# Peptides against a protein of PDB entry 6B9H, part 10

Target 1, 151 residues: chain A of PDB entry 6B9H
Amino acid sequence: AELCESLLTWIQTFNVDAPCQTVEDLTNGVVMAQVLQKIDPAYFDENWLNRIKTEVGDNWRLKISNLKKILKGILDYNHEILGQQINDFTLPDVNLIGEHSDAAELGRMLQLILGCAVNCEQKQEYIQAIMMMEESVQHVVMTAIQELMSK

## One batch from the design tools (peptide; aimed at target 1 Q124 I130)

Design b1_p12_8_s2 (made by RFdiffusion4, then SolubleMPNN; from b1_p12_8 with T2V E7Q E8Q)
Fold by OpenDDE base, seed 1:
Structure b1_p12_8_s2 (fold): chain B 151 residues (1-151), chain A 12 residues (1-12)
Amino acid sequence: as target 1 above (151 residues)
Amino acid sequence: SVKEFFQQLLAS
């Protein structure tokens, strides 16, 4: 999916420790958890990160478990810290991500993380970083942000 | 434009 591929490129700019080269690399949630910690380490602290299983292999049940925790973290962050600045009514299907590596649903998950980045305390830095990316990626990111913040 | 969008986002 176009959304997933563009946001994968964006995720790669975080330079997290976990492998993040392919869609499948993201399906266990480890990269996403590490990205969230970079976005707000006070909220997504080490205790939170340690709840994410790192050695899940191809176990889709463990992937889904991680993804559910991450999604909950994102939703709680939006409610408790960001004041519901993004739309959380259309949620990604983490079952499809974990079990089938569904790129469309993964894109929606990454879109929620994008929402966290462009609304967090360091949003200026993340927005400026996006503005340095390829124009085609910027366009997809723009559309994704517009969707999140639309009424 | 994309540039204008992000500039407006920065100003928000």
Scores: peptide ipSAE 0.726, ipTM 0.960, DockQ to the pose 0.898
OpenDDE base, seeds 2, 3, 4, 5: peptide ipSAE 0.725, 0.722, 0.724, 0.723; ipTM 0.960, 0.959, 0.960, 0.960

Design b1_p12_8_s3 (made by RFdiffusion4, then SolubleMPNN; from b1_p12_8 with T2V E4D)
Fold by OpenDDE base, seed 1:
Structure b1_p12_8_s3 (fold): chain B 151 residues (1-151), chain A 12 residues (1-12)
Amino acid sequence: as target 1 above (151 residues)
Amino acid sequence: SVKDFFEELLAS
């Protein structure tokens, strides 16, 4: 999916420790959790990150468990810190991500993380970094942000 | 434009 591929490219700019080269690399949630910690380490602290299982392998049940925790973290962050600036009515299906590596649903999850980045305390730096990416990626990111902020 | 969008976002 176009959204997933563009946001995968964006996720790669964070240079997290976990492998993040393919869609499947993201399905266990470890990369996403590490990205969230970079976005706001005070909220997504080490205690939060340690709740994410890192040795998941191909176990889709463990993937889903991680993804559910991450999604909850994002939603809680939006409510508690960002003041509901992100539309949380259209949520990704983490079951499809974990069990089937569904790129469309993964894109929706990454879109929520994008929302965190462009609304967090360091949003200026993240927005400026996006502006340095390829034009085609910027366009997809723009559309994704517009969807999140739409009423 | 895309550039205008992000510049406006920065100003928000």
Scores: peptide ipSAE 0.721, ipTM 0.959, DockQ to the pose 0.932
OpenDDE base, seeds 2, 3, 4, 5: peptide ipSAE 0.721, 0.717, 0.720, 0.720; ipTM 0.959, 0.958, 0.959, 0.959

Design b1_p12_8_s4 (made by RFdiffusion4, then SolubleMPNN; from b1_p12_8 with T2V K3R E7Q)
Fold by OpenDDE base, seed 1:
Structure b1_p12_8_s4 (fold): chain B 151 residues (1-151), chain A 12 residues (1-12)
Amino acid sequence: as target 1 above (151 residues)
Amino acid sequence: SVREFFQELLAS
């Protein structure tokens, strides 16, 4: 999926500790959790991050468990900190991500994280970083942001 | 354009 591939490239710019080279690498939620901590370490603190199991392997049930916690964290962050600047009318299906590595649904999950980045306290820095990426990636990111903030 | 979009986003 174009959305997933472009946002994977964006996620890689965070240089998190967890492997983040493939779609499969993101399905356990560990990378996403570490990215969220970078976006707002005061909210997504160590206590929050420690609730995400790191040694998941191929256990799709554990993946889904992690992904559910992450999705909840994103939604809570949007409501409590961002003032609901991000629309959640269409939520990613974390079951499809965890069990089937569904790239389309993973893309939607990463889209929510993108929304956090471009609305957080350091949004200026993240937006400027996006503007330095490949034009094709920027275009996909733009469309993704528009979808989150419209309707 | 993409550039204009992000410039406007920065200004918001």
Scores: peptide ipSAE 0.735, ipTM 0.962, DockQ to the pose 0.899
OpenDDE base, seeds 2, 3, 4, 5: peptide ipSAE 0.734, 0.732, 0.734, 0.734; ipTM 0.962, 0.961, 0.962, 0.962

## One batch from the design tools (peptide; aimed at target 1 Q124 Q138)

Design b2_p13_1 (made by RFdiffusion4)
Pose (drawn by RFdiffusion4):
Structure b2_p13_1 (pose): chain A 151 residues (1-151), chain P 13 residues (1-13)
Amino acid sequence: as target 1 above (151 residues)
Amino acid sequence: DPTLDEFFEMLES
């Protein structure tokens, strides 16, 4: 905890098309997919993004379907591109995200996305950008990175 | 990564 909201501020720095003002705005997976495309458009390309349904509303089943695709993409990216540098021992429970808007599980998903950003080809720029954020957010990001980089 | 180490040192100092 204290992970979800700090990482929401970080997500907001991407200025993606979908709304990203609240925890609920993240529960359908669209913001996360758009952020992943911004992190690595060569991997999270348009063909990949097309699999993420927009206009989900309150349909938690579709939220879960989207989130499973997102998590599948992150895990594949970690394996195929990042050499398993992101710790994936504990997977976020995407069913709880969809069924209960569980911010803690959402925080874990956002931590995986942060792991992608700080290990991608543009990791230097992403780290430099974090260094400009509020100190409170930087401290939470620091803790999140320590966890996700450890073995 | 040097940038990340610098970032950690700034916050831990």

Design b2_p13_1_s1 (made by RFdiffusion4, then SolubleMPNN; from b2_p13_1, 5 letters changed)
Fold by OpenDDE base, seed 4:
Structure b2_p13_1_s1 (fold): chain B 151 residues (1-151), chain A 13 residues (1-13)
Amino acid sequence: as target 1 above (151 residues)
Amino acid sequence: DPLLEEFFQKLLS
């Protein structure tokens, strides 16, 4: 999926500790959790991060468990910190991500993280970093942001 | 790209 591929490229700019080269690498949620901690370490603190299991392997049930926690964290962050600036009318299906590595649904999860980045305290830095990416990626990111902030 | 520039500048403002 175009959205997933572009946002994977974006996620890679965070240089997290966990492997993040492929779609499969993202399905256990560890990369996403580490990215969220970088976005707002005061909210996504060590206590929050420690709830995400790192030794998951290919256990899709553990993947889904992590992904559910991450999705909840994103939604709570939107309500408690971002003032509900992110449109959550269409949520990713974490079951499809965990069990089938569904790229389309993974893209939607990464889109929510993108929403956190462009609305957080350091949004200026993240927006400026996006502006330095390949134009084809920027177009996808622009569309993704527009969709999040619509309505 | 003026389209991208305009969008992200508005987002920064």
Scores: peptide ipSAE 0.713, ipTM 0.960, DockQ to the pose 0.130
OpenDDE base, seeds 1, 2, 3, 5: peptide ipSAE 0.711, 0.709, 0.709, 0.709; ipTM 0.959, 0.959, 0.959, 0.959

Design b2_p13_1_s2 (made by RFdiffusion4, then SolubleMPNN; from b2_p13_1, 5 letters changed)
Fold by OpenDDE base, seed 4:
Structure b2_p13_1_s2 (fold): chain B 151 residues (1-151), chain A 13 residues (1-13)
Amino acid sequence: as target 1 above (151 residues)
Amino acid sequence: DELLKEFFEKLLS
């Protein structure tokens, strides 16, 4: 999926410790959790991050468990910190991500993280970083942000 | 790309 591939490229700019080269690398949620910690380490602190299981392997049940925690964290962050700057949106199906590595649903998960980045305390830095990416990626990101903010 | 620039600059405002 174009959304997933573009946002995967964006995720790679965070230089997290976990492998983040493929869609499959993101399905256990570890990369996403580490990215969220970079976005707001005061909210997504070590205690929060430690709730994400790192040794998941191919266990889709553990993947889904992690993804549910991450999704909850994103939603809580939007409510408690961002003041619902991200409107109600079609939530990603974390079951499809965990069990089937569904790129479309993963793209929607990454889209929510994008929403956190462009609304967080460091939003200026993240927006400026996006402006330095390839134009094809910027177009996808622009559309993704527009979709998040309009719904 | 002027469209991109305008969008993200507006987002920065």
Scores: peptide ipSAE 0.708, ipTM 0.958, DockQ to the pose 0.130
OpenDDE base, seeds 1, 2, 3, 5: peptide ipSAE 0.707, 0.707, 0.705, 0.705; ipTM 0.958, 0.958, 0.958, 0.958

Design b2_p13_1_s3 (made by RFdiffusion4, then SolubleMPNN; from b2_p13_1, 5 letters changed)
Fold by OpenDDE base, seed 4:
Structure b2_p13_1_s3 (fold): chain B 151 residues (1-151), chain A 13 residues (1-13)
Amino acid sequence: as target 1 above (151 residues)
Amino acid sequence: DPLLEEFFQRLSS
């Protein structure tokens, strides 16, 4: 999926500790959790991050468990910190991500994280970083942001 | 790209 591939490229700019080269690398949620901590370490603190299991392997049940926690964290962050700047949106199916590595659904999860980045306290830094990416990626990111924030 | 620059400039403000 174009959305997933572009946002995977974006995720890689965070230089997290966990492997983040492939779609499969993202399905256990560890990369996403580490990215969220970088976005707002006061909210996604060590206590929050420690709830995400790191030794998951190919256990799709553990993947889904992590992904559910991450999705909840994103939604809570929107309500508690961002003041619901991100509109009601079609939520990703974390079951399809965990069990089938569904790229389309993973793209939607990464899209929610993108929404956090471009609305957080350091949003200008993240926007500037996006502007340094390939223009083809920027177009996908722009469309993704527009979709998230459309009224 | 003017389209991209305008969009992200607006987003930053």
Scores: peptide ipSAE 0.689, ipTM 0.957, DockQ to the pose 0.129
OpenDDE base, seeds 1, 2, 3, 5: peptide ipSAE 0.682, 0.686, 0.685, 0.684; ipTM 0.956, 0.956, 0.956, 0.956

Design b2_p13_1_s4 (made by RFdiffusion4, then SolubleMPNN; from b2_p13_1, 5 letters changed)
Fold by OpenDDE base, seed 4:
Structure b2_p13_1_s4 (fold): chain B 151 residues (1-151), chain A 13 residues (1-13)
Amino acid sequence: as target 1 above (151 residues)
Amino acid sequence: DPLLEEFFNKLLS
């Protein structure tokens, strides 16, 4: 999916420790968790990050468990810190991500992380970084932000 | 891209 591909490129700009080159690399949630910690290390602190299992392998049940925690963290962050509600209608299906590596649903998950970045304390820096990316990526990001902010 | 610049500048404001 174009959304997933573009946001994967965006995720790669964070230079996290975990491998983040493919869609499959993101399905265990470890990259996402590390990105969220960079976005707001005070909220997504070490205690939070330690709840994400890193040695998951191909265990889709563990992937889903991680993804559920991450999704909860994102939703809680939006509610508690950003003061923004996200419509449940558009929430990603973490089961499809964990079990099937569904790129479309993964894109929706990354879209939520994008929402955190463009609304966090460092939002100016993240927005400026996005403005330096390829125009094709910027267009997808723009659409993703517009969709997210309208819900 | 004027559209992109307009959007993100607005987002920055």
Scores: peptide ipSAE 0.717, ipTM 0.960, DockQ to the pose 0.131
OpenDDE base, seeds 1, 2, 3, 5: peptide ipSAE 0.716, 0.715, 0.714, 0.714; ipTM 0.960, 0.960, 0.960, 0.960

Design b2_p13_2 (made by RFdiffusion4)
Pose (drawn by RFdiffusion4):
Structure b2_p13_2 (pose): chain A 151 residues (1-151), chain P 13 residues (1-13)
Amino acid sequence: as target 1 above (151 residues)
Amino acid sequence: MTSQEFFEQLLEE
């Protein structure tokens, strides 16, 4: 905890098309998919993004379907591009995210996306950008990175 | 360790 909201501020720095003001705005997976495309457009390309349904509303089943695709993408990216540098022992429970808007599980998903950003080809720029954020957010990001980089 | 020190070290990687 204290992970979800700090990482929401970090997500907001991407200025993606979908709304990203609340925890609920993240539960359908669209913001997360758009952020991943910004992190690595060569991997999270248009063909990949097309698989993420927009205009989900309150349909938690579709939220889960989207989130499973996003998590599948992150895990594949970790394996195929990042050499398993992101710790994936504990997977976020995407069913709880869709059924209960569980912010803690959402925080874990956002931590995996942070892992992608700090290990991608543009990791230098992403780290430099974090260094400009509020100190409270940086400290939480620091803790999240320590966890996700440890073995 | 401060956040700044941590992120400087992270950039070295």

Design b2_p13_2_s1 (made by RFdiffusion4, then SolubleMPNN; from b2_p13_2, 5 letters changed)
Fold by OpenDDE base, seed 1:
Structure b2_p13_2_s1 (fold): chain B 151 residues (1-151), chain A 13 residues (1-13)
Amino acid sequence: as target 1 above (151 residues)
Amino acid sequence: MSPKEFFEQLLQQ
């Protein structure tokens, strides 16, 4: 999906430790967890990150477990820190991500993380970084943000 | 609108 591919490119700008070159690399949630920690390390602290299992391999049950924790973290962050600025009525299906590597649902998950970045304390820096990306990626990111904030 | 215009507006929020 175009959303997933564009947001994968965006995720790669965070330079996290976990491999993040393919859609499959994101399905275990480790990259997403590390990105969230960069977005707000006070909220997504080491204690939170330690709840995400590494070395998941191809175990889709473990992937789903991680993804559920990450989704909960995003929703809690949106409610507790961001003042529920993100419309979370349409949530990604983490089962489809973990078991089938569903790119569309993964795109939705990354979209929620995008919402965190453009509303967090360092939102100015993340917005400016997006403005330096390829124009085609900027278009997709813009649409994704509009969908989150204008539903 | 263009992405540039959109993100410039977003920076003002």
Scores: peptide ipSAE 0.731, ipTM 0.960, DockQ to the pose 0.900
OpenDDE base, seeds 2, 3, 4, 5: peptide ipSAE 0.730, 0.729, 0.730, 0.730; ipTM 0.960, 0.959, 0.960, 0.960

Design b2_p13_2_s2 (made by RFdiffusion4, then SolubleMPNN; from b2_p13_2, 7 letters changed)
Fold by OpenDDE base, seed 1:
Structure b2_p13_2_s2 (fold): chain B 151 residues (1-151), chain A 13 residues (1-13)
Amino acid sequence: as target 1 above (151 residues)
Amino acid sequence: MSPREFFQELLQQ
């Protein structure tokens, strides 16, 4: 999906330690967890990150477990820190991500992370970084943010 | 609107 591919490109700008070249690389949640820690290390601290299992391999059950924790973290962050500034009514199906590498659902998960970035304390820096990306990617990101903030 | 316009407005929020 175009959303997933564009947001994958965006995720790559975080330069996390985990491999993040393909959709498959994101399905275990490790990249997403590391990105969230960069977005707000006070909230997504080391104790939080340590709950995410590394070295998951192809174990879809472990992937889903990680993804559930990450989704919960995002939702809690939205409620507790961001004051529910993003629309969380269309949640990603983490089962489809973990078991089938569903790009559309993964796109939704990355979209939620995008919402965290553009609403966090350092939102200015993340928005400015997005403005330096390719125009076609900026269009997709813009649409994704508009969807999150629409009522 | 263009992405540039959108993100510039977003920065002002």
Scores: peptide ipSAE 0.735, ipTM 0.961, DockQ to the pose 0.916
OpenDDE base, seeds 2, 3, 4, 5: peptide ipSAE 0.733, 0.732, 0.734, 0.733; ipTM 0.961, 0.960, 0.961, 0.961

Design b2_p13_2_s3 (made by RFdiffusion4, then SolubleMPNN; from b2_p13_2, 5 letters changed)
Fold by OpenDDE base, seed 1:
Structure b2_p13_2_s3 (fold): chain B 151 residues (1-151), chain A 13 residues (1-13)
Amino acid sequence: as target 1 above (151 residues)
Amino acid sequence: MSPQEFFEELLKQ
């Protein structure tokens, strides 16, 4: 999906430790967890990150477990820190991500993380970084943000 | 609007 591919490119700008070159690399949630920690390390602290299992391999049950924790973290962050600025009425299906590597649902998950970045304390820096990306990626990111904030 | 215009407006919020 175009959303997933564009947001994968965006995720790669965070330079996290976990491999993040393919859609499959994101399905275990480890990259997403590390990105969230960069976005707000006070909220997504080491204690939170330690709840995400590494070395998941191809175990889709473990992937789903991680993804559920990450989704909960995003929703809690949106409510507790961001003042529920993100419309979370359409949530990603983490089962489809973990078991089938569903790119469309993964795109929705990354979209929620995008919402965190453009509303967090360092939102100015993340917005400016997006403005330095390829124009085609900027278009997709713009649409994704509009969908989150204007539903 | 263009992405440039959109993000410039977003920065003002």
Scores: peptide ipSAE 0.736, ipTM 0.961, DockQ to the pose 0.901
OpenDDE base, seeds 2, 3, 4, 5: peptide ipSAE 0.736, 0.734, 0.734, 0.734; ipTM 0.961, 0.960, 0.960, 0.961

Design b2_p13_2_s4 (made by RFdiffusion4, then SolubleMPNN; from b2_p13_2, 5 letters changed)
Fold by OpenDDE base, seed 2:
Structure b2_p13_2_s4 (fold): chain B 151 residues (1-151), chain A 13 residues (1-13)
Amino acid sequence: as target 1 above (151 residues)
Amino acid sequence: MSPQEFFQQLLQQ
């Protein structure tokens, strides 16, 4: 999906420790957890990160377990810190991500992380970084942000 | 609007 591919490119700009070259690389949630820690290390601290299993291999049940924790973290962050500025009417299906590497649902998950970045305390630097990306990627990101903040 | 215009407005919020 175009959303997933564009946001994968965006995720790669964070230069996290975990591999993040393919859709499959993101399905265990480790990259996403590391990105969230960069966005707000006070909220997504080491205690939170330690709840995410790092060596899950191809075990889709463990992937789903990680993804559920990450999704909960994002939603709690949106409620407790961001003041519910992100529309969560349509949530990603983490079962499809973990079991089938569903790119469309992964795109929705990355979209929620995008919402965290452009609304966090350091939103200015993240927005400016997006403005340096390819125009085609910027267009997808713009649409994704507009969708998040519609409600 | 263009993405650049959108993000510029977003920076002003």
Scores: peptide ipSAE 0.739, ipTM 0.961, DockQ to the pose 0.896
OpenDDE base, seeds 1, 3, 4, 5: peptide ipSAE 0.739, 0.737, 0.738, 0.738; ipTM 0.961, 0.961, 0.961, 0.961

Design b2_p13_3 (made by RFdiffusion4)
Pose (drawn by RFdiffusion4):
Structure b2_p13_3 (pose): chain A 151 residues (1-151), chain P 13 residues (1-13)
Amino acid sequence: as target 1 above (151 residues)
Amino acid sequence: SESQTFLQELLDS
């Protein structure tokens, strides 16, 4: 905890098309998919993004379907591009995100996305950008990075 | 700060 909201502020720095003002705005997976495309458009390309349904509304089943695709993409990216540098022992429970808007599980997903950003080809720029954020957010990001980079 | 030091070291890595 204290992970989800700090990482929401970080997500907001991407200025993706979908709304990203609330925890609920993140539960359908669209913002997360758009952020991943911004992190690595060569991997999270248009063909990949097309698989993420927009206009989900309150359909938690579709939220879960989207989130499973996002998590599948993150894990594949970790394996195929990042050499397993992101710790994936505990997977976020995407069913709880969809069924209960569970912010803690959402925080875990956002931590995986942060892991993608700080290990991608543009990691220097992403780290430099974090260093400009509020100190409270930086401290939480620091803790999140320590966890996700440890073995 | 501690977080700035950590992030600077991460950036240098």

Design b2_p13_3_s1 (made by RFdiffusion4, then SolubleMPNN; from b2_p13_3, 4 letters changed)
Fold by OpenDDE base, seed 2:
Structure b2_p13_3_s1 (fold): chain B 151 residues (1-151), chain A 13 residues (1-13)
Amino acid sequence: as target 1 above (151 residues)
Amino acid sequence: SEAQEFLQQLLQS
């Protein structure tokens, strides 16, 4: 999916410790959790991050468990910190991500993280970083942001 | 580009 591939490229700019080269690398949620910590380390602190299991392997049940925690974290962050500046009306199916590496649903999850980045305290820095990416990625990011904020 | 203009406007919001 174009959304997933573009946002994967965006995610890679965070230079997290976990491998983040493929769609499969993102399915256990570890990269996402580390990205969220970079976005707002005061909210997604070490205690929060420690709830995400890092040694998951191919266990799709553990992947789904991590993804559920991450999704909850994103939604709580949106309510408690961002004041619902992003829409969560269409939630990603974390079961499809964890069990089948569904790129479309993964794209939805990454889109929610994008919403966090462009509305957080350091939103200016993240927006400026996006402006330095390839135009094709910028276009997809623009569309993704518009979708999150249009309703 | 359209994306650049959008992102620039987003910076100002």
Scores: peptide ipSAE 0.731, ipTM 0.961, DockQ to the pose 0.875
OpenDDE base, seeds 1, 3, 4, 5: peptide ipSAE 0.730, 0.730, 0.730, 0.728; ipTM 0.961, 0.961, 0.962, 0.961

Design b2_p13_3_s2 (made by RFdiffusion4, then SolubleMPNN; from b2_p13_3, 4 letters changed)
Fold by OpenDDE base, seed 1:
Structure b2_p13_3_s2 (fold): chain B 151 residues (1-151), chain A 13 residues (1-13)
Amino acid sequence: as target 1 above (151 residues)
Amino acid sequence: SEAQQFLQQLLAS
């Protein structure tokens, strides 16, 4: 999906340690967890990150387990830190991500992370970074943000 | 562009 493709490009700007070149690279949640730590290291601290299994391989059950933890972290972050600024009426299906590498659902997951970035304490820096990206990516990001913040 | 304008507004909010 175009959402997933554009947000994958955005995720790559974080320069995390884990491989993040393909959709498949994101399905175990490790990249996403590392990105969240960069967004707010005080909340997504080392103790939180250590709960994410890094040696997952092709085990879709472990992928789903990681993704569930990450999704919970995002939702808790929105509630506890961001003041519920992100509308979560359309949550990603982490089972489809883990078991089938579903790009559409992965896009939804990355969209939630985008919401964290553009609402966090360092939101100015992340928004400015997005403004430096390719126009086509900026457009998709805009649409994704609008969807998250819509009434 | 539309996206640039949106992002600028987002910065100002």
Scores: peptide ipSAE 0.730, ipTM 0.962, DockQ to the pose 0.944
OpenDDE base, seeds 2, 3, 4, 5: peptide ipSAE 0.729, 0.728, 0.729, 0.727; ipTM 0.962, 0.962, 0.962, 0.961

Design b2_p13_3_s3 (made by RFdiffusion4, then SolubleMPNN; from b2_p13_3 with S3A T5K D12A)
Fold by OpenDDE base, seed 4:
Structure b2_p13_3_s3 (fold): chain B 151 residues (1-151), chain A 13 residues (1-13)
Amino acid sequence: as target 1 above (151 residues)
Amino acid sequence: SEAQKFLQELLAS
């Protein structure tokens, strides 16, 4: 999906330790968790990160478990830290991500992470970084943010 | 571009 591919490109700018070259690389949630820790290490601290199982392999049940924790973390972050500035009108289906590597649903998950980045303490820096990306990516990001900020 | 303008507005918000 266009959303997923553009946001994958965005995710790659974080230079996390985990492999993040393909959609499949993101399905275990490890990259997402590491990105969230970069976004707000005080909230997504080491204790939080340690709840995400590493070396999941192709175990889709473990993937789903990780993704559920990550989704909960994102939603809790929105409520507790960001003051619910973004909405969860369309939650990603983590079952489809974990079991089928569904790009559309993965895009929705990455969209939520985007919401965290553009509303966190370092939001200005993340927005400026997005402005340095290819125009096609910027366009997708714009649309994604608009959806998140809708009332 | 449209996206650039949007992002600039977002920065200013």
Scores: peptide ipSAE 0.731, ipTM 0.962, DockQ to the pose 0.901
OpenDDE base, seeds 1, 2, 3, 5: peptide ipSAE 0.729, 0.729, 0.728, 0.727; ipTM 0.962, 0.962, 0.962, 0.961

Design b2_p13_3_s4 (made by RFdiffusion4, then SolubleMPNN; from b2_p13_3, 4 letters changed)
Fold by OpenDDE base, seed 4:
Formats: C-alpha cells, structure tokens, sequence
Structure b2_p13_3_s4 (fold): chain B 151 residues (1-151), chain A 13 residues (1-13)
C-alpha cells in the first residue's frame, strides 16, 4: 500500500534501534514503540516501553498484544496530551497487522503515529523533516495529515 | 509543490 510504504520510509528516518526495513519488521510493534518514545519520551517513557514485549519472533498473538498496547497509547496520548486533535474514525485493525502483516492496516497505524509527530512538542522539527523527504512521500504525508485533522 | 505548500501552512498554524 502506498500509505504504508511512504510512512515506512518516514519511520526509517527516526533511526531507532530495532530493525525497520520491511513491513514485517513493524508488525511486532517494537519499532513503533521506539518511535513513539522519540516523539515524546516524557509520555512514552521507559515504564511504558517496558510494557512492550521484545523478541516476540513470529508469535502473532504477542504481536497483537503489543500492537493493542501501542494503539491504546496513541489514543491516550491524543486525548491526554494532544487534546483530541487526531480523528480516529478509522482505527487500524491490529489483528490483521499482527496475524497477516496487513500493509493497509499497518499504514493506518503509522498514520496515527504521524499524527502524534505533527502535533507533539517537537512538531515543528518533524514537519520540517518531512519537508526534506521525497516529494512523493510528502504528498502521501499531506493526505494522511489531512485525514487526521478533519475532526 | 502542493505538499510543500500544505506543510508550510501547517508549520504556520
């Protein structure tokens, strides 16, 4: 999916410790959790990150468990910190991500993380970083942000 | 580009 591929490219700019080269690399949630910690380490602190199980391998149940925690974290962050600025009318199906590596659903999850980045305390820096990416990626990001901000 | 203009506007908001 175009959304997923573009946002995967965006996620890679965070230079997290976990492997993040493929869609499959993102399905266990570890990369996403590390990205969120970079976005707001005060909220997504070490205690929060410790709730995400590492080394889950191919265990899709553990993947889904992680993804559920991450999704909850994103939604709570939106409510508690961002003031409900992100429209969650279409939530990602974490079951499809964990069990089937569904790129479309993963794209929606990454879109929510994008929402966190462009609304967090460091939003100016993240927006400027996006402006340095390939134009095709910028276009996808634009569309994704527009969908999130349409509440 | 359209995206550049949008992102610039987003920065200004």
Amino acid sequence: as target 1 above (151 residues)
Amino acid sequence: SEAQEFLQALLAS
Scores: peptide ipSAE 0.728, ipTM 0.961, DockQ to the pose 0.946
OpenDDE base, seeds 1, 2, 3, 5: peptide ipSAE 0.726, 0.727, 0.725, 0.725; ipTM 0.961, 0.961, 0.961, 0.961

